# Ledger of designs, part 111: peptides against a protein of PDB entry 7BDX

Target 1, 212 residues: chain A of PDB entry 7BDX
Amino acid sequence: EMGAAACTLLWGVSSSEEVVKAILGGDKALKFFSITGQTMESFVKSLDGDVQELDSDESQFVFALAGIVTNVAAIACGREFLVNSSRVLLDTILQLLGDLKPGQCTKLKVLMLMSLYNVSINLKGLKYISESPGFIPLLWWLLSDPDAEVCLHVLRLVQSVVLEPEVFSKSASEFRSSLPLQRILAMSKSRNPRLQTAAQELLEDLRTLEHN

## One batch from the design tools (peptide; made by RFdiffusion4, then SolubleMPNN)

Design b2_p15_2_s2 (from b2_p15_2, 9 letters changed)
Fold by OpenDDE base, seed 1:
Structure b2_p15_2_s2 (fold): chain B 212 residues (1-212), chain C 212 residues (1-212), chain A 15 residues (1-15)
Amino acid sequence: as target 1 above (212 residues)
Amino acid sequence: as target 1 above (212 residues)
Amino acid sequence: MTRVELLLPDYPLVE
């Protein structure tokens, strides 16, 4: 319980750039983010059997960790730190997103996807995650999720790839051959306005690329 | 391990006034400081049997908690919060200082004493702790510690009482009747310069009060 | 479209 409380407070204050700089400027940051990955992995591995209640202290703890990673990645120096010094954490997040089944642990998926999106704002971060083995299949796997919020954050991540010619050109063939166009078109007609908008924008971006 | 890492980072960033304000401005602060007291109490109760190694994850976790309390109390709004909304935590710290034997858990004692000293900077805080049952006997109990750092922080807390006429007048009779003058005189001759100075200053303050 | 960073101020994530 105390660990979850401390981690939740740390999540709250990590929304400040100065706090992120303070975290990263200390000699404890490397260890913290290393253990973060291990803890998230252990939690996901524990889900294989039991429908764990979302409101448990353990769940809150792991959600706070994912929130901290997201907030750190929202800051330029935080993105630099993650891509330079905490690549194992990024690898872990990608792996966990692949290990989770559609509809499983939706809240954690959303938080992890938000962190990856923030990492993708930096070209170095986008290159790193997009060059990860099986990244494109992972995107489509995640887009098969029944949850609109998961799908929204997947579409945002896909858009990050599509909007960067240097990254898109490296995977354009695989991307075009495997693109779940019918699924994205269905999302563009969603009753969820956020998902609808994200899907429409992505479809417009894709159409622009086909004519170039 | 992860809880200790998160708490250690939170301790580090809590040295900032803005971070303290952010912690206190959230809806999680009350719960956090409630659990802090419970966690510190549980740790101290676990010491009654086993010489716990000071370098354990549990020790680091509790030291970080005590450090956070100290840093919160170093800020005016933090002192106000503790004295108004977290009195149980202050009561717990006072109780734990009484429960610990001389030479036992010295590092935690120092951190707790530093937090009480910071609380005592506010007259409301000083009134609250000095009116706690057995406060004067507790000071002398703590001053019997063989550790110079414990004794230093006790002397600073005693000085806070002596320097505030409104507080000192309420307990002057008990204070004068029980004052361990020989112990304080011995400390004024200590080879530890910080302890020596603190004891000398307190003796000067006491002499001034005897002539008024 | 602007790729704005996503900040999460506190737990729980409010919809």
Scores: peptide ipSAE 0.079, ipTM 0.821, DockQ to the pose 0.079
Fold by OpenDDE base, seed 3:
Structure b2_p15_2_s2 (fold): chain B 212 residues (1-212), chain C 212 residues (1-212), chain A 15 residues (1-15)
Amino acid sequence: as target 1 above (212 residues)
Amino acid sequence: as target 1 above (212 residues)
Amino acid sequence: MTRVELLLPDYPLVE
């Protein structure tokens, strides 16, 4: 309980850029983010096929950790830190997203996807994550999720790839050959307005690329 | 390990006033500080007579908690919060200081004493802690500690009482009748310059009070 | 879509 409470507070205050800088400016950041990845991995492994999110202190703790990673990635120096010094954490997040089944651990998926999206705002971060083995298949795996919020954040990440020519060119063939177009089209008709908009915008971006 | 790492980071960033305000401005602060007291109490109870400080993740975690309390008490709004909404925590700290033997858990004692000192900077905080049952005997108990750092922070707390007439007048008789003068005089000759100075200053303050 | 950073507020503690 105490660990979850402390980590939750740290998550809350990490929404401030100054706090992120303070976290990273210390000598504890490397170890913290290293253990973070291990902790998240252990949590996911402990689910033992359970598709329901745990309502536990352990869950709250892991959610807070994912939230901290997201908020760190929300600022430039945080992204730089993650991509330079905590690549293992990014790799872990990607791996965990692949290990989780559709509909499983939805909130955690959303948080992890938000962190990756934030990382992708920097070209260096985008390059790193997009060059990860199985990245494109992972996107489609995640997009098969029944949850609209998961899909929304997948679409945002896909858009980050599509909007960066230097990155998109490297995966364009694989992307085009495996694109779940029918799924994205279905999302463009979603009752969820955020998902609908994201899907429509992505479709427009893709059309623009085909004409260029 | 992860809990200790997270709490350690929170301790580090709590050195900023803005972070303290952020912690207190949320809806989690009450619960956090409630659990903090319980956690510290459980830790001290687990020592089972061991006089050596534990080099463990649990110790690191509790030290970080004590550090957070100290840093919260370092600012006006933090002191107000503690004295209004977390009195149980203050009571717990006082109790734990009494439960620990001389030479036992030195670092934790120092951190707790620093927190009480910070609380004592506000008249309201000073009034509260000084009116706690057994406060004066507790000071002398703590001053019997062989550790110079413990004694230093005890002397600072004693000074806070002595320098506030409204508070000192209420305990003056008990204070004078139980004052470990020989111990303080010995400290005024300490090889530790910080302890020496603190003891000398306190002796001067006491002399001033006797002549008024 | 605007590529704006995503910040997360804290989440209620599990009771």
Scores: peptide ipSAE 0.095, ipTM 0.823, DockQ to the pose 0.066
Fold by OpenDDE base, seed 2:
Structure b2_p15_2_s2 (fold): chain B 212 residues (1-212), chain C 212 residues (1-212), chain A 15 residues (1-15)
Amino acid sequence: as target 1 above (212 residues)
Amino acid sequence: as target 1 above (212 residues)
Amino acid sequence: MTRVELLLPDYPLVE
């Protein structure tokens, strides 16, 4: 309980750029983010057995960790740190997103996807995650999730790829051949306005690329 | 391990007044500091059995908690919060300082004493802790510690009492009758310059009070 | 379209 509470407070204060700089400026950041990846992985692996209550202290702890990673990735120096010094953590997040079933650990998926999206704001970060083995199949796997928030953040990450020609050109053939167009079209008709808008914008971006 | 790492980072960033305000401005502060007291108490109670390594993750976690409390108490709004809303935590710290033997958990004692010292900067805080049952005997118990840093911070807390007439007058009789003068005199001859200075200053303050 | 960073508010502690 205490660990979860402390980590949650750290998450809250990490919304400040100055706090992120303070975290990264210390000699403890590397170890902390290494252990973070291991802890997240341990939690996901534990789910195969007993259904841990979504509202457990352990869940809260892992949510806070993912929140911290996301807030660090929201800052330019934080993105640089993650891409240069914590690649293993990014690889772990990608792996965990693949290991989770559709509908499983939705809240954690959303947080992890938000972290990857923030990393993708920098071209270097986007290149790194998009060049990860199985990245495109992973996006489509995640897009099969019944949860609208998961799908929303997948679409945002897909949009990040599509909007960067240098990244998109490398995977354009695989992307076009495997694109779940019917699924995205269905999302553009969603009752969820955020999902609807994101799907519509992505479809427009894709049409623009086909005409160019 | 992860909890200790997260809490240590929180401790580090809590050196900022803005971070302290952020911690206190949330709806989580009351619960956090309540659990903090319980966690510190649990740790100290566990020491009666197996000698937990001073360098354990659990020790590091508790040190970070005590550090956070100290940093919160270093800020005016933090002191007000502790005295108004977290009195149980302050009572717990006083209790734990009494439960620990001389030479036992020195680092934790120092951090707890530093937190109480910071609380004592405000007259309201000083009144609260000094009116706690057994406060004067506790100071002398702690002053019997062989560790110079423990003794130093005890002397500083004693000085806080002595320098406030409104507080000192209430306990002056008990204070004078139980004062370990020979111990303080011995400390004024210490090879530790910080301890030496603190003891000398306290002796001067006491002499001034005797002549008034 | 410019991509905007996502800051996350802290979630309530599990009671």
Scores: peptide ipSAE 0.093, ipTM 0.822, DockQ to the pose 0.066
Fold by OpenDDE base, seed 5:
Parts: structure tokens; C-alpha cells; sequence
Structure b2_p15_2_s2 (fold): chain B 212 residues (1-212), chain C 212 residues (1-212), chain A 15 residues (1-15)
């Protein structure tokens, strides 16, 4: 309980750029993010395939960790730190997203996807995650999730790839050959307005790339 | 390990006034400080009388908690919050300081005494802690510690009482009748320059109060 | 389209 409470407060204050700089300004950041990855991995590996995320101290703790990573990645120097010094954490997040089944740990998936999206704002970050083994299949795996929020954040990450010519060109053949177009089209008709808009925008971006 | 790491980072960033305001600006502060008190109490109660503080994750975690309390109390609004809304935590710190034997948990004692000293900067805080049951005997109990840093921070807290006429007048008879004068005189001859100075200053303050 | 970072405020404490 205490660990979750402390981590939750740290998550809350990490919404400030100055706090992120303070977190990174010491010699403790590397160790913190290393242990973060290990903790998240341990949590996911301990989950039974049939167990849904319950409101528990453990879940809150892991959510707070994912929130901290997200908020660190929301700042330019934080993204730089993650991509330069905490690549193992990014690899862990990618791996965990691949290990989780559709509908499993929905909240955690969203948080991890938000962190990767923030990392993708930097060209260096986007290059790193998009060149990770199995990245494109992972996107489609995640897009098969029944949860609208998971799908929304997958679409945002896909859009980051599509909007960056240097990155997209490297994966274009695999991307186009495996694109779940019917799934994205279905999402463009979703009752969730955010998902609907994101899917429509992505479809427009994809159409533009076919004509260029 | 992860909890201690997160709490250590929170401690580090809590040195900022803006971070303290952010910690207190949410609805989570009350619960956090409640659990803090419980956690510190649980730690101290689990200690065997013969066990010295070891470098452990548990010790680091509790040190970080005490550090956070200290840094919150270093800010005016933080002191106000503690005195208005977290009195149980202050009571817990006073109780734990009374439960610990001379030489036991020296680092934790120093951190807790620093937090109480910071609280004592506010008249309301000083009134509250000085009116707590057994406060004067507690000061003398703590001043019997062989550790110079413990004694230093006790003397600083004693000085806060002596320098506040409204508070001192209420406890003057008990204070004067039980004052370990020989102990303070010995400290004024300490090889520790900080302890020596603090003891000398307190002796001067006490002499001034006898003549007024 | 401009990509903007996402901030998460916090998660409610488990009671």
C-alpha cells in the first residue's frame, strides 16, 4: 500500500517538466527505470491469462510506474533519456504488449501505449521502437483488442509511423502487405468518437501516401 | 526495492516548494501521510532492540518517508497541512522517538527530529508538539542518546521551545525542574563543532531567561 | 497533423 501511494504521488507530480528534470538530474534515474521495467515484467508474468486487472495495490503500483514513464516521455529531455539510457525499458514495454492477450490488462496496455506514443514524438525514439523486432506484427496484434481505448492508442502510434517518411519507407512493404484495413474501416464507424476520428484520420493519411 | 526507489525519488524532488504544493494540491496527500505514519510505526515496532539500522530496502524506504515529511514541513503550507490535517503523523513521530532506545535507529531519529524541528518553526506547530503528552520527558530521553547528531537536533528543538515565550511559559516549571543541565554543559565542550555551538547558544538563551 | 505528447495526471489510490 505505501509503495503504491508513494509511486502514485510521484506519478502525479511528474506531470511537471521541472519534476521530470529533477528526477533525471540525479544518479538514481537509471536504476529507477531499470527496476521499473523489471517490476512491470514481473507483474505481467505473474498474471494468469484469465485474470482481469483488479483494483489492487499491485495494479496501482504498476499503473503509477507506467504513468511516470509516460510523463517522462512527455518531455523532450525525458524522451532523450529513455532512448539513450533506458532502451531496455522500452524493449520491456514492447515485449509486454506482445505477451498480453486481447482484453487482458487493458488499463496497463493503454498506459504503456501512451508511453510509446510519447517516445514516438522524437524521430530517434520512433526509429528505435519501429526497428524493434516484430513491431509491425505487434501493432496488428494490439489492434485486434476489443477495447476501444487500446485500439485508439494503437492507431495513434500507427499514425506516428505513417507520418514519418524516413521511418515509414523502411517498413512500407511489410506495413502495406499486412495492414488490417477492414479493421481500421470498422473503427472509422465506431460509436466512440475519439476512435472514429483517429481511424478516419489514419485512413486519410494512408490514402494520401498511395497517391504520392 | 521498487517502492524504496520510487519513494527515494519522491524524497529528492520534494526539496522543491512547487513539488510540495503539488503533493498537497491533490486529494491523495491525506492518505499518503496516514499510511506514512503507519509504515514508520510498523517498521519501528518490528525492530528488535539489539538490531542496528542496516542498509536495507526497508530502511531506505522509511528514511525516504521521513525525508518527505521533513521537506514538506520545510515549506509554510506544508507545515500548515501537517498541523491541520496530519496530526496523527506528528503524534506517531513523537511516539516513535519515545519508543526508540538510545543508539537505536540513529538515522531515523535524526530525520524525525528534523521534521519536528521544521514543524516547530510555526507557532501553531510548536504549540501542538510541545503540548503533546510527555513532550518534555521525551526531549530529555532523546538527549541521553550517545549520538551527536541526535543530540544536536534535540537541542535545536529545545531552543525552539525556549525562544517562544508563549510556549515556554506553559512548560517553564517542568522544563526548569527536569533540565539536564550537566548534559548540556558537557555538549558545549563537544568535539563536534555543531553540537558545541548549539549547546552554547542554548545555555546563553537559558541564562537570558533567568535574568528576565 | 501535429503530434502532441500525452500527460497522465495520476491514478486513484486503492482504498
Amino acid sequence: as target 1 above (212 residues)
Amino acid sequence: as target 1 above (212 residues)
Amino acid sequence: MTRVELLLPDYPLVE
Scores: peptide ipSAE 0.096, ipTM 0.823, DockQ to the pose 0.065

Design b2_p15_2_s3 (from b2_p15_2, 9 letters changed)
Fold by OpenDDE base, seed 4:
Structure b2_p15_2_s3 (fold): chain B 212 residues (1-212), chain C 212 residues (1-212), chain A 15 residues (1-15)
Amino acid sequence: as target 1 above (212 residues)
Amino acid sequence: as target 1 above (212 residues)
Amino acid sequence: MTRIELLLEDVPLVE
């Protein structure tokens, strides 16, 4: 599929900050990201409850789209654009992360979580995604995923919430009451060193917040 | 069409030399340009002899592809890559320029001609395209196009041949015997200033070659 | 944790 090939190349070059700026500096960005959200949603809807990762042109295309969003969100002006002008895409990503079952589209989940994490680097982005309805339950749903990479990126996103008092204060009660502490503790003993470290750091941050 | 949107963005950012280098520096370039040629060919075949320019997602997609090739060929390493590793694409472009009728896919013709002109900036590229079977008849076929922009880019390509003695010497007899001199003279009187200038300059170059 | 994640091309080229 030529579209997927082109999108893959666009993903690769979007790792450059200047390319991200060039994408956003044109009059095409809004429409592109609008269609991106629709395409991702259509793909997820087409899975009909299958938990298997698809190795197809369509799946690779959607991976590239998610990768582009991630790379755009890796840049300050890209985060600003997404939060100001492409909120529907962010809402779509949040929705799709909830719609996907554990073990379903693992690579896509990782990419979408990476994009949300990048958005969360800015306070405005973090506020926006954390104030999304069902955000806290979504985090725990995602943390139930058997994939260590999914869990890693969820923990990183959780940590972004925890490390920002202005955001955390709004959800602290819900967060504390629903915290899958046993799951996080289990992850702190993972054989995956990245997951282990992320879980340990989060547990330390949570302990600090309980003492304050 | 999401593929067209992505390809359009890729076209836009490919105006950067660094982006072209990044595209070529990956392991995807060969396959991308191979599929590009096939896609362009498939599009032209789908026109079924219609002389009208299509305003569709498919046509816009192919325009973006041709634009990307043009931008790649605008860079020295891009020209080298195309001539060394993607000759089939160049052959396809030459073939498609012959397959298209006057007034058919005018924008695509312009983009393809721009890409060939960029390739012709290098002696190796110029040699390759000029040694393609039917190249001289193709130039005259294209110069019969009613569109001034098509004719402009044809004249520029003709001038590239004329200005390189090592290349011109191989085709000089055929060139002189088939030269649509009256057509070029008419273009030198065009209301289009770019076409007028290009035709005048070419006529001057031709006169110089006749005196040598 | 690394704060910013840029992704290089990690998808097979498809037709």
Scores: peptide ipSAE 0.024, ipTM 0.796, DockQ to the pose 0.068; fails the geometry check
Fold by OpenDDE base, seed 2:
Order: C-alpha cells, then structure tokens, then sequence
Structure b2_p15_2_s3 (fold): chain B 212 residues (1-212), chain C 212 residues (1-212), chain A 15 residues (1-15)
C-alpha cells in the first residue's frame, strides 16, 4: 500500500518538467528505471495465475510506474535519457505489450503505449523502437485489442512511423504486406470519435504515401 | 525494493516547495500521510525482533518517508497541512521517538526530530507539539542519546520552546524542575562543534530567561 | 505537430 501511494504521488508530480529533471539529475535514476522494468515484468508474469483485481495496490503501483515513464518521455531530456540509458526498459515495455493478450490489462497497455509514443517524438527514439525485432507484428497484435483506447494509441504510434520517411522506408515493404487494412477501416467508422479520427488520419497519410 | 526507490525519489524532489505544493494539492495527501504514520510505526515495532540492517530497503523506505514529512514541514503551507490535517502523524512521530531506545535508529530519530523542528517554526505547530502529553520528559529521554546529531536536534527543539514566551510560560515550572543541566553543560564542551554551539546558545537563552 | 502526452494522476489510490 505505502509503495503504491508513494509512487502515485511521484507520478502526479512528475507531470512537471522540473520534477522530471530533478529525477534524472539524481544518481538514482538509472537504478530506479532498471527496477521499474523488472517490476512491470514481474507484474505481467504474475497475471497468468490469480486475477489480480485491476484495482489492487499492485496494479496501482505498476500504473504509477508506467505513468512516470510516460512523463519522463514527455520531455526532451527524458527521451534522451530513456533512449541512451534505459533501453532495457524500452525493450521490456515492448516485450510486455507482446506478452499481454487482447483485452488484458488495458490500462497498463495504454500507459505503456503512451510512453512509447512519447519516446517516438524523438527521431532517435522512434528509430530505436521501430528497429526492435517484431515491432510491426506487435503493432498489429495490439491493434486486435477490443479496447478503443489501446487501438487509439497503437494508431498514434503507427502514425509516428508513417510520418517519418527515414523510418518508414526501412520497413515499408513489411508494413504494406501486413497492414490490417480492414481493421483500420473498421476503426474509421467507430463510434469512438478519437479512434475514428485517428484511423481516418492514418488512412489519409497512407494514401498520400502510396501516391508519392 | 521498488517502493523504497520510488519513495526515495519522491523524497529527493520534495525538497522543492513547488513539489510539496503539488503533493498537498492532490486529493491523495491525507491518505498518504496517514499511511506514512502507520508505516513508520510498523517499522519501529518490528525492531524488537530481527535487527533489521539499517541499510535495508525497509529502512531506506522509512527514511524517505520521514524525509518527505520533513520537507513538507519545511514550508508554511506544509506546516499548516500537518498541524491541521495530519495531527495523528505528528502524534505518531512523538510516540515513536519515545518508543526508541537511546542509540536505536539514529538516522530515523534525526529525521523525525527535524520534522518536528520544522513544524515548531509555526507557533501553532509548536503549541501543538509542546502541549502533547509527556513532551518535556520525551525531550530529556531523547537527550540521553549517545549520538551527537540526535542531541543536536533535541537541543534545537528545546530552543524553539524556550524562545516562545507564550509556549514556555505554560511549562516553565516542569521545564526548570526536570532540566538535565549537567547533560547540557557536558554538551557545551563537546568536540562536535554543532552540538557545542547549540548547547551554548541554549544555556545563554536559559540564563536570559532566569534574569528576566 | 507531434503531441506530447503528460499523464495526470487520474487513477485513484486504492484505499
């Protein structure tokens, strides 16, 4: 309980750039983010057994950790830190997103996807993530999620890849051959306006790339 | 481990007034500080059995909690919060300081004494602490500690009482009758310059009050 | 314009 409470407060205050800088300026940042990845991994591995209620202290703790990572990735120096010094954490997040089934741990998936999206704002971060083995299959696996918020954040991440020619060109063949077009088209007709808009924009971006 | 790491980071960033304001501005502050007191109490109660190594994750966690309380008490709105909304935590800290033996958990004692000192900067806080049952006997109990840093912070707290006429007048008789004068005189001859100075200043303040 | 996500603490503390 206390750990979750402390981590939740840290998550809340990490919405400030100055707080993120203070976290990173400490000699404890590397260890903290190393343990973060391990903790998230342990949590996901524990899900095969007891249905940990999503409202447990443990889930709250892991959500706060993912939130902190997201907020660190939201600023330039935080992205630089993650991409240079916490690649293992990024690899862990990608792995965990692959390990989770559709509909499983939706809140955590959303937070992790948000963190990856924030990392992708930096070209170096986007390159690192997109060059990860199985990245494109992972995107489509995640896009099979019944949850609209998960799908929304997957589409945003796909868009970040598509909008960077240097990144997209490396995987364009695989991307085109595996694109779940029918699924994205279905999302463009969603009742969820955010998902609908994101799917429409992505389809427009894809059309523009096909005509160029 | 992860809880301790998160709490340690929160402690570090709580040195900023803006971070303390952010902590207090959240709807989670009351619960956090309630759990803080309980966690500190549980830790102290666990010490009778296994000698928890002072370098354990649990000790680090509790130190960070005490550090956060200290940093909250370091600012005006934080003191107001503690005195108005977290009196139980203050009572817990006073109790724990009484439960610990001389030489036991020195680091935690120092942190807790620092938090009480910070609370004592506000007249309302000082009144609350000093009106706690057994406060004066507690000060002398703590002053029996062989550790110079514990004694230093006790002397600083005693000084805060002595320098507030409205507070001192209420307990002046008990204070004078129980004052460990020989102990304080011995501290005024300490090789520790900080302790020496604090003891000398307190003795001067006491002399001034006796002549007025 | 690449959107930066800052997560407000929106998950209630488990009591």
Amino acid sequence: as target 1 above (212 residues)
Amino acid sequence: as target 1 above (212 residues)
Amino acid sequence: MTRIELLLEDVPLVE
Scores: peptide ipSAE 0.041, ipTM 0.806, DockQ to the pose 0.070
Fold by OpenDDE base, seed 1:
Formats: sequence, C-alpha cells, structure tokens
Structure b2_p15_2_s3 (fold): chain B 212 residues (1-212), chain C 212 residues (1-212), chain A 15 residues (1-15)
Amino acid sequence: as target 1 above (212 residues)
Amino acid sequence: as target 1 above (212 residues)
Amino acid sequence: MTRIELLLEDVPLVE
C-alpha cells in the first residue's frame, strides 16, 4: 500500500519540469530507473500465471512507475537521461510491449507507448527505439490490439517514424512491405474521433511519401 | 526495494517548497500522510520481535517517510497542513518517540524530532504538541538517550517551548519541578560542540526566566 | 506537430 501511495505522489509531482530535474540531478536516479524496469518486467511475467486484478496495489504501483517514466520523457533533459543513461529501461519497455497479448494490460500498454512517444520527440531517442530489433513488427503487433487507446498511441509512434526522413529512410522498405494499410484505413473510419484523426493524418503523411 | 527507492526520490525532491505545495495541492495528500503514520507505527511495532538491520529496505523506506514529513514541516503551508489536517500523524510520531527505548532506532528518532521541531516553528503547532498528554515527561525520557544527536534535537524542542511565553506559562510548574538540570549541565560540557552550544543556550534561556 | 504528454495523477491511492 505505502509503496503505491509514494509512487502515486511521485508520479503527480513529476508533471513538473523542475521536479524531473531534481529527480535526475540526484545520485539516486540511475538506480531508481533500473529498479523500475525490473519491477515492470516482474509484474508482466506474473500475469501469465495469475489473473491479476487491474485495481491491485501491485498494478497501481506499476502504473505509477510507467507514469513517472512518461513524465520524465516529456522533458528535454529527461529524454536525454533515458536515451543516454537508461537505455535498458527503454529496451525493457519495448520487450514488455512485445510480450503482452492483444487486449492484455491495456492501461500499462498505453502508459508505456506514451513514454516511447515522448522519447521519440528527441531524434536520438527516435533513432534508438526504431533501430531496436523487431521494432516495425512490434508496431503492427500492437496495432492488432482491440483497444482504441492502444491503437491511437501506436499510430502516434508510427507517425513519429514517418515524419522523420532520416529514420524513415532506414526502414522504408520493411515499412512499405509490411504496412497494415487495411487496418489503418479501418481506423480512419472509427467512431472514436481521436483514433479517426490519428489514422487520417498518418494516411496523409504516407501518401505524401509515396509521391516523393 | 522499489517502494524504498520511490520514497527516497520523493524525500529528495520534497526539499523544495514548490514540491511540497504540489504534494499538498493534490487530492492524495491526506491519504498519503495517513498511511505514512500507519507504516511508521507498524515498523516500530515490528522492532520488539526482530532485530531489524538498520540498512534493510523497510528501514530505508521508513527513514524516507520521516524525511518527507520533516521537509513538509519545514514549509509554512506544510506546517499548516500537518497541524490542521494530519494531527493523527503528529500524535503517532509523539507516541512512537515514547515507545522507543533509549538507544533504539536513533536515526528514526532524530528524523521524527526534527519534524516536531519544524512543526513547533508554528505557534499553533507548538501549542498542539506541547498540550499532548505526557509531552514534558516524553522530553525528559528522550533526553536520557545516550545518542548526542537525539539529545541535541530534544534540547532544540525544549528551547521552542521555553522561548514561547504563552506555551511555557501553561507548563512552567511541571517543567520546573521535573527539569533534568544535572543532565543539561552535563551536556553543556559535552565534547560535541553542537550539543554543548544547544545546552548552554537553553541554560541561559532558563536563567533569564528564573529572574522574571 | 509532435506533442509532449504530461500525465495527471489519476491513480487512486491503494489502502
């Protein structure tokens, strides 16, 4: 209980840039984010055996950790820290997103995808995650999720790749050969306005790249 | 491990007034400080049965919690919050200081005494803690501690009472009848310069009150 | 335009 409460408060205050700077300026940051990755991994591994209730103390704790990572990644110095000093955590998040089945741990997936999206705002971060083994197949695996919020954040991450010519040029062949166009077209007709808009924008970006 | 790491980071960032304001401005503060009191109490109760290592994850977690309380109490709005909305936590800290034997959990005692000292900076806080049942006997119980840091923070808390006429007048009879003068005189000759100074200043303040 | 996402704390404290 108390661990979840402390992490929840830390998540709340991590919405401030000054708090993120204070977290990173201390001598505890590296160890904290290392343990964060281990804790998230342990939680996901525990799901294969037990139907864990999404409202459990453990779930709330892990959600708060994922929230902290997202808030840190929203800040320029936080992105720099993650990409330079906590790459293992990024690798862990990518691995966990691959390990989770469609419809499994939706809330955690959304938070992890939001953190990766924030990291992708930095060109170095985008390069790092897009050059990770199996990154493009992972995006399409995640886009098969029945949850609209998961799919929304996948489309946003795909857009980050498509909108950066230096990154897209490295994966353009694989991207074009494996693109789930019918799935994205279906999303562009979604009743969910956020998902609809994200899919439409991505389709426009892709059409622009086909004519260049 | 992860709970202790999260609390340690929260302790570090709570040294900022803006972070304390952010913690208190959320809808989670009341519940967090309630659980804090319960967690500290559970830890102290566990010590009677097991020789807990001071470097254990549980000990580090509780030290971080006590540190957060101290940092919150160092801020004007934090003192107001504790005295108005978290009195149960103050009562718990006073109780735990009474439950611990001389020489037991020295580091936790110091942190708790520092939090009470910070609360005592506010006249309402000083009134609240000094009017708690057994407060004067508790001060003398704590002053019997063999640890110089515990005794230092007790003397500082005693000085807070002595220097506030409105508070001292209410307890002056009990204070004068039970004052461990020989112990304070011994501390004024301590090789520890911080303890020596605190004891000398308190003796000077007491002499001034005897002549008035 | 790429937007940063700051999360509001909406995780309930667990007792």
Scores: peptide ipSAE 0.040, ipTM 0.801, DockQ to the pose 0.066; fails the geometry check
Fold by OpenDDE base, seed 5:
Structure b2_p15_2_s3 (fold): chain B 212 residues (1-212), chain C 212 residues (1-212), chain A 15 residues (1-15)
Amino acid sequence: as target 1 above (212 residues)
Amino acid sequence: as target 1 above (212 residues)
Amino acid sequence: MTRIELLLEDVPLVE
């Protein structure tokens, strides 16, 4: 209980750039993010198909950890730190997103996808995650999720790849050959306005790339 | 492990006034400080005369909690919050200081005494803690500790009482009748320069009060 | 313009 409460407060205050700098300015940041990855991995492995109690201390703790990573990645120096010094954490997030089944731990998936999206704002971060083994198949796996919020954040991450020529050129063949176009078209007709807009924008970006 | 790491980071960043304001600006502060008191109490009760493993995750967690309380109390709005909304935590700290034996959990005693000292900077805070049942006997109990750092922080808290006429007048009779003068005189001859100075200053303040 | 996301603490504090 107390660990979850402390981590939740740390998550809340990490929405400040100054707090992120303070977190990273100490000698404890590396150890913290190492343990973070291990803790998130242990949690996901423990689920073994059981229904996640979303209101459990353990779930809230892991959500707060994912939130801290997201807020750190929201700051330029935080992205630099993660990409330079905590690559294993990024690898862990990618792995966990692959290990989770469609519809499983939706809230955690969203938080992890938000963290990866923030990392992808940095060209070095985008290069790192996009060159990860199985990245393109992972995007399509995640896009098969029934949850609109998961799919929204996947589309945002896909758009980050599509909008960066240096990154997209390396994966263009695999990307085009495996693109779940019908799924994205279905999302462009969603009743969720955010999902609908994101899917429409991505389809427009993809059409533009075919003509160039 | 992870809870202690998160709490330790929160402690580190709480040295900033802006972070303290952020902690207190959310709706989670009350619950956090409530659980903090319970957690500290549970820890002290679990010691049952066993040698505290100072390097244990549990010990580090409780030290971080006490550190957070101290840093919150270092800020004016934090003192106001504690005295208005978290009185039970202050009561818990006073109780735990009474429950701990001389020489037991010295590091925790120091942190808790530092938090009470910071609270005592506020007149309302000083009034609240000084009017707590058994406060004067507690000061003398703590002053019997063999540790110079514990005794130093007790002397500082005693000085806060002595220097505030409105507070001292209410307890003057009990204070004077139970004052461990020989113990304070012994401290004024300590090889620890901080303890020596604090004891000398307190003796001077007490002499001044006898002539007024 | 690339959006940076800051997460509000919308997780209930668990006792």
Scores: peptide ipSAE 0.060, ipTM 0.808, DockQ to the pose 0.068; fails the geometry check

